# Designs tried in a protein design run: peptides against a protein of PDB entry 7UQJ. Part 367

Target 1, 160 residues: chain A of PDB entry 7UQJ
Amino acid sequence: PELYQNFNITPPRGVLFHGPPGTGKTLMARALAASCSSDERKITFFMRKGADILSKWVGEAERQLRLLFEEAKKHQPSIIFFDEIDGLAPVRSSKQEQIHASIVSTLLALMDGMDNRGQVIVIGATNRPDAVDPALRRPGRFDREFYFPLPDVKARFKIL

## One batch from the design tools (peptide; made by RFdiffusion4, then SolubleMPNN)

Design b2_p30_4_s4 (from b2_p30_4, 16 letters changed)
Fold by OpenDDE base, seed 4:
Structure b2_p30_4_s4 (fold): chain B 160 residues (1-160), chain C 160 residues (1-160), chain D 160 residues (1-160), chain A 30 residues (1-30)
Amino acid sequence: as target 1 above (160 residues)
Amino acid sequence: as target 1 above (160 residues)
Amino acid sequence: as target 1 above (160 residues)
Amino acid sequence: EEEEKIKKIEEERAKAREKEIEKYLEELAR
């Protein structure tokens, strides 16, 4: 928050962590939450799994998202971490259209409704950024993207 | 592998990483794969999500597990990482018994069939270790467990 | 230990993990602690936040550091992980000179006092390696440095 | 192709670092 203010940069509202499974996306989000917490300024970390919101809250996913964002705003500075966000907000062209479309629309509205002055950061993690609705990847939403490469690919490159 | 040989320790065939979502289990497994790779000795890292094996390979999950272990043996030293292993090997008492029982039985047989001289390590990650079949948590299988606490709890455990 | 002995290399006592917040420094340190743990040889992982040592132990930070190193030696093999080590060991030229100078001096002495045969590894994590006292970054202290780029910068460095 | 190349070089550098950390720790564990 303050670093972005000091740099006169509009803090990104959303950050997309993408890369193969197990590249550390979820951990990074948590490490960020921990690193941004000081004794004076505890960051509240909210985590949800995309598939869990859909599977556990069938028919209430929109309400659960609203409540999550309200709670995050109430406990600011806060991080909302969506693990497997592709499970929550799949590409709109996927044949299970109606249920996912409402959830995506709600998430879009919630991200757009975040005041840039609010100390709420949204982090989405996905193994497939191309499986995430492109509308979420626009400026003012998940407008920064961070690639997490495979450690196997990481280890191969020191041998070459 | 060699470290365990040098210590005259039977290398654990399996390690269970457990803890809340996003505590870094998957990243840890990957960091371990990277940490065991030297310039001379590349570790091959195989990753599977438990739910993906069940959902993508309905009726072939056993065959896919066998092929995975064969490939891991062929490319040793190797790590097989099962993310969300509770999704692959749920507790046998869950009412979807037959399909899960066959898959669990196959995974047990594959872990038991690993020669202790083989340079294949299996890492299971779960958010719910109690949702993993206890038969997988026995000696010679996932006989080591690593807890990944929440970053906030990691911060708390130092305060206590 | 033994590999460094085999290479006739003095094992580095300290490793500096540096990079932006949430780049996985703290996880990597934990991954390393886990990877070095065997059934016979459990690594004890001590974690401290630099700012917590200063803020919670105003006037006793030196004593707390001594106790930490003694405990780590007692429970060897061990890892001492300092998160936000720049908060503990700021550059000596920073205006809050006297309190920080004593703490830095104590940390230097503790790192120098580690026997190279001791199985105590110190890992420092920082978002700003340039904010860490250069005296800590000398041979026999934090003499290895590992950069943890932002995942975007990790994704960008492949482009360049 | 450039994004894949970019994706390859950073994976290389990151694994390079992980592997150094690994060698370092294998060396420390030995």
Scores: peptide ipSAE 0.007, ipTM 0.202, DockQ to the pose 0.046; fails the geometry check

Design b2_p30_5_s1
Fold by OpenDDE base, seed 3:
Structure b2_p30_5_s1 (fold): chain B 160 residues (1-160), chain C 160 residues (1-160), chain D 160 residues (1-160), chain A 30 residues (1-30)
Amino acid sequence: as target 1 above (160 residues)
Amino acid sequence: as target 1 above (160 residues)
Amino acid sequence: as target 1 above (160 residues)
Amino acid sequence: VAPPPGFSVELEGEKIPLYRSKEVEEAAEK
C-alpha cells in the first residue's frame, strides 16, 4: 500500500511467490508487509498454510477463508499470506476431491470480491506454480508472480 | 563443518529453529548451508518436510529417514533440514498414533547414531517448539535452539 | 546476534549482499533483522542508502556514519543496512573524488573498530560487488558475501 | 536436492533467500 503509493503503483491484489522450497517466499511476503508498514501506517499480516486450512478445518475451510478475508479487510491495510497455496488450491482435475474444488472456488470468489479500494494484498507461496489452479493466476487474483530461484552456490560460501 | 572447524567450535549435531511461521527458519537453514560451503568445500543440503514424510511415505517414513541420513552421510559435509519438524515428531502423548511414535523413535536413534566425526548437521524448523518431542531437544540431538521471533514492528517501520 | 550467541559463533561484522537489481537484497537485509529479533530480544534495524549519505550529507557523511554506528551500538543488538553500498564505498581509483575516499576510510575504520563483543551486524547491499572497495570485503568487515541472483525473468517483470 | 543455501533475511519474520540465476551461472562459466 504505502510502498505502492510512494511509487504510484497500483498494488497487485494477489501475488504468487513461487520457486523451490526455502527460497524465502514466506519471508518476502513478510518483508513486503514490513516494508509497506510505516510508524504511521501499520500493515497487518495474516498467514495461513494451505494444507492447514484443509486438515485443521475439515468441512469449515471455506468459512475460515471467508473469516480470514473479512478479518484482513477489517484490519487493512493488510497482507494475507498463503504459504503452500498449492496445498489449498490444486489444479482442477476430474479426479480432484470435491472439497478441494469448493475451497478453490471460495478463494477465487474472495479474491474476485476484493474491491479495488481494499488495502488487502494476497500473497500465495508455492513450490509448484503449475500445481496452482490457473484460475488463481488470472488478472484480479494472483496476477503477479515472483520466482524465487535457488541461491547460487558460490554466493552461499561467502557467508562463512 | 568448515565454519565450526575454522572457529574450533564443536558443531551442533542438531539445531532447532523455532519461531512463528514465516520467521525464515527454512531460509536460515539454507543460509547456514551456504555459509558453511566454500568453493573448495561444497555442503550438500537435504530438505524434507515433516508432514510430507508422514503423508507421502505412509508405512515407509522410518525407511525414508534412514535413507536420508545415509545419503547425507554419503554426501557430507551436509545439512539435513526438516521443515515443520513438529509434523514429523510431535510431543509423545498417550493419544498419539503409533506411527508418530515410531517415526520419532527412528529420528531419535538416527540423531543419536551420528558419529561426532560426522559432518552432518540436522536443522529442524518448527513454529511450535513445545510441540516437538522434548527427547529431540536433548544433548546430541537438537541440542541448540534458535528462536526466530516475529520481526519487531519498529524494525518493520525502518524498512520504509 | 542471538543466533550467533546460541551457536557460540562470532557474528560476522559485515555481510555483503550482492546481485542484480531487484533480487531482494534490501528485503533480505530487513528480513535478517526481523529473524534475529526475538520477543525477548528485539533487534534494532538501521537502514541507510549509500547515495543518500553522500547526497543528503555533503561534508557530513563521515559524521553521519559515526553517529549511525554509535546509535547502532547504543541500541544493540542491531543491524545496520546499507542499501546501494557501492554508492557509498566505490572501488578506490585515482579518478575518484576525495570525498568518496574519506567516506570509505571512515566506514573501514568504523567496521574495524567494532568490538567483537558488539552485537552490531552491518549488511551492505549492492548490485555491483566489484564496484565495492575490496578493502570492505576483507575479514572483519564485509567478510561474508551473499549473491542474490536474478529471479526468473517472468517474476522480475511483475516486481517492476 | 534442496537448493543451496543463500543468505536469508527475515522481513516481518520471514527469511528471504539469496540466489544466483542460471544466466549468471552461465556467464560465470564463461
Scores: peptide ipSAE 0.000, ipTM 0.295, DockQ to the pose 0.045; fails the geometry check
Fold by OpenDDE base, seed 1:
Structure b2_p30_5_s1 (fold): chain B 160 residues (1-160), chain C 160 residues (1-160), chain D 160 residues (1-160), chain A 30 residues (1-30)
Amino acid sequence: as target 1 above (160 residues)
Amino acid sequence: as target 1 above (160 residues)
Amino acid sequence: as target 1 above (160 residues)
Amino acid sequence: VAPPPGFSVELEGEKIPLYRSKEVEEAAEK
């Protein structure tokens, strides 16, 4: 939230962090949250793992997403961090179960329903940006993307 | 690698990284790997996710673990990083499937079979150290543990 | 500490962590410090910010550095972490004030005066490795460097 | 002297206070 106010940049509703496993996507989201919080202005940080929302809330995932966004709105300024968002909102295929389609549709509606002036930022992290439903990567949703490169460990490591 | 030589501490064969999600455990393992590698001495870094070894290699997980440790030994100096090791080696319960018991038993035997002078280090990362089989947390296995605290974001964040 | 003993690598006296702001350099240094400590062997962790040493100790910075290194030696095993070390040891220029030259000279002498078997490790963190005096980046000083990649700071500025 | 609250490293679930020695604190207070 804070970073955008200073720059007269309309805050994106959603930011996609993508890159190989262990590139610090989650750490960055936490660090960004920390950097935007002051003693005068605390940010509320919500963390959910995409696969956990699907597995724990089968049949209630839509309601839990709604409650999460309502609580984030209640506790503004806030960050909602979806770790492994490709597990929550996989690419729509003709073979996609109706459950995934409903969750994705709910998440789309929740992101579209966020006020442009709302102090809620959604960060999605994935190791596979191409596995995220393209509808989530459109303007007004996850319309900013950040690649987390592997540390230059490859120059020194044979990563087998 | 670097810090233990100064301290005359017998290097553990296994190191357990634990802490809340997104505290940089995987990033740390990669950075430690990078740190120990030079142009003259490259470390081979093996990364495996615990759940992937279980899911991809049902019935072959023991063989794949053996191959991984053999390859790590062949490419010394090396680091084996198990991300989400609680998914590979969950706590043994009376109700645990024979498959998990066999994988844990194989991993125990592989860690015990490492030479004390071997240039293979095993790093396990977990969000739930108490969900890791206590037999893996014994001397000569994962006998060193590192807690990754949440960044001091907690002072500024209400993590809901 | 651990990883160097296994690899018969002479531990560096100094390690330079570099990369964009918020890459977790400080978190990494703390986690490394934590990692090297056990119930049997506690590491003393000294944290100093380069700009704080210059600003708080104008005219006494050399003495404070000496005291810091003496205390680190007294409390072995120890880690000295300089956050923003480019603020403490900027690149020597023909226009550099005599004060900065004296601080850099003192830090060089302190790092050179460390025993090869001493259990004191110095970690410097910077966002600008090229702003650190090259004399500090020589063998026996900060002779190991770690890049912490964040996605392009421009991407933070696109979030900025 | 207990490190400032933000500088504790938790090892094995125990907050290991990164002790600043009294000498570094006395030096930092001067």
Scores: peptide ipSAE 0.000, ipTM 0.287, DockQ to the pose 0.042; fails the geometry check
Fold by OpenDDE base, seed 4:
Structure b2_p30_5_s1 (fold): chain B 160 residues (1-160), chain C 160 residues (1-160), chain D 160 residues (1-160), chain A 30 residues (1-30)
Amino acid sequence: as target 1 above (160 residues)
Amino acid sequence: as target 1 above (160 residues)
Amino acid sequence: as target 1 above (160 residues)
Amino acid sequence: VAPPPGFSVELEGEKIPLYRSKEVEEAAEK
């Protein structure tokens, strides 16, 4: 959040973190949340895993998304982080079409329903950006994307 | 890596990274892998997710573990990183006892079968260390544990 | 640490952790320190902030560095962690040249004066690796560099 | 294919290329 404010860049409603597994997407999202919080202005960080929303809340995933966005709005400024967002909103595969379509529709509506004045940022993380429903990657949703490359094995991660 | 050589500390065969979700466990494992590689001495990094080994390889999880360790040994120096290792080797719950017991037994045997001269390090990451079978957390296995805590909100992430 | 022992990699005298603010560089350094310590062999961890050495010890920064290295050598195996090392050894900017040049010279001499048998590892952390004097990034000094992507900062690395 | 670097945000010293998805670019060109 502070980055976008500091750079006079209009903060996206949604930011997609994508890159290979273990590139620190989840970590980055938490770090962003922590960095944007000051002692005077704490940011509330909400984390959900895409597959958990489907598996734990079969038939209630939509309600859980609504509750999550309501809670984030109530506790603004806030960050909603969806880890493995491709698990929540996979590209429409024929076999799970209806349930996934409703969840995607709900998430789209929730992202679209965020007023530009809302201090709520949504971060989605995925290892497979092409497995995320393209409708989520449109303007006003996850319209900014951050690529987390694999550290090139030639990049001596000199983690000292 | 270099710290343990300097300190004449016997390197563990296995390192358990544990802490809340999104604390950078996977990233740290990759970072460690990359740090240990030089231009002259590349470390091969193998990553597997615990649940993926169970779900993709129902009945072949043991074989996949064996193949993974063989491949890691063939490409030594190497790191095997198990993400969500509690998904591979949960604490023996009565309902899934036999399949999980066999996988745990195989992983134990593979870790025990690593010769002390083997340039293979195993890193397990979990959000629930207490959900990992205690047999894996014993000396000669995951006998070193790293706790990855959540951010102190006071750290200004100056994201450039 | 353990990775380097297993891989027969000569540990660097100095390790540069770089990455943006909040990346858990400090935390990772503490983590590495704790991981290298056993119940039988505790590693002494010395932490200093680069700017603190300059600001608190104007004219005595060199002496403080010498004392730090002496104390680390006395308590070996030990880790010296310099947080914000770019504050201690910025790239030679004309306006602060003499004082910074002397501190850099002292740090270089201290790092060069570490015998390869000394169980002292120096970790420097910076958000700006290009702001660190290149002389510190040469072989035998901070010759290993680790890139840290963003952390979850409250993370009590209980490195077991 | 690595996405073409748009605005690079140095997140943790990694210039994370900030880019618009192709759909966002195509929607902005309209």
Scores: peptide ipSAE 0.020, ipTM 0.270, DockQ to the pose 0.038; fails the geometry check

Design b2_p30_5_s1
Fold by OpenDDE base, seed 5:
Structure b2_p30_5_s1 (fold): chain B 160 residues (1-160), chain C 160 residues (1-160), chain D 160 residues (1-160), chain A 30 residues (1-30)
Amino acid sequence: as target 1 above (160 residues)
Amino acid sequence: as target 1 above (160 residues)
Amino acid sequence: as target 1 above (160 residues)
Amino acid sequence: VAPPPGFSVELEGEKIPLYRSKEVEEAAEK
């Protein structure tokens, strides 16, 4: 939070963490959430998985997304982290394409409906950024992308 | 691998990373793999997802597991990371229970068949350790468990 | 960066990542840098090692720190990541204590001299937070600390 | 490791445990 205030940057509504699996995308999202929290100003961290969003009954996924964003707004400052947001990728069945389109459309609307003043950040993590709906990657949504490279093994020795 | 050799610790055949989603289980697995790799001794990191294992045709999943372990043994020192190993959890259908039982049995056999001298470490990550087959959590398999707690959100606001 | 703007939080001048080696501290720092970068607004990520800072000739280390902070300020929004900042810890020699004191004093001054409006975040990573000079851990410096726990040892054995 | 869904984590403490991703740890061990 504070870094962005310092940067006079319009806070991204959403950030896409992408890169090879296990590059720490989810850890990063959590670390970001924790780093922006102070004793006085706790950030509420909400996490969902793309597959878990899809596992909901038709309309329930959308409802749960709305509730999540409402709860995030209620508990602002907050972070909504979607792990494996590529799990919202259309599964090749026509029924799943429609369900996917509805869920993605709902997520788009929720991200678009976040007032720029809303202290809600959305973080999506994917191993397959190209499997994320391009509409989610547009300005005002996941308009910021972070590539999590495989930590160079040398750099990991540095992490150890 | 080397860390365990250095500590005169019988390297676990398997380690279970468990904890809330986004606690960095997958990142940790990669970071460990990278940290144990030197310029002289690269560890080969093999990653699979529990759901991707199940998405294989009956017998192909088991074959792919065998091939994975063979490849890991061929490229030792190596780490096999199963992300979302709870994705190997039986879905409530009887057909899926049988498929699950075969895959789990194969994984058990592969983990049991890893000679203690094999420089192959298996890492399973789950958000639901209780959804992991108890047989996988026995000594000689995923006999080591790491809880990835939620990083205290206070400190993560400090990272941001 | 933007997350901090949204949260109306005074951005930490510095964040200390601490925890056992291989816990993903460096990976996390890189991932933060990557996640805060967009196509329009790239965060410049500067990385140094504590040991590499000390390996500089007396006065050159301080100069390099100043240059690093100046470059970071020039390329704001930016992140300065000091990996193994515990490598700035005084080695028990009186000469090294003086050199350390100078470098640490310079780092303190640079962190203190970062205007709260400066779009420069400093991240220090250490395996030994208690080996980090307490002066660096004060408010307005590395006032935010992130513990990277050992993934529960069971899980690390799986990562290794 | 994905944070459990829907928890308001009140940030109480100065020290945040950063979660290592398993993939990063395994890639570091390899």
Scores: peptide ipSAE 0.000, ipTM 0.325, DockQ to the pose 0.055; fails the geometry check

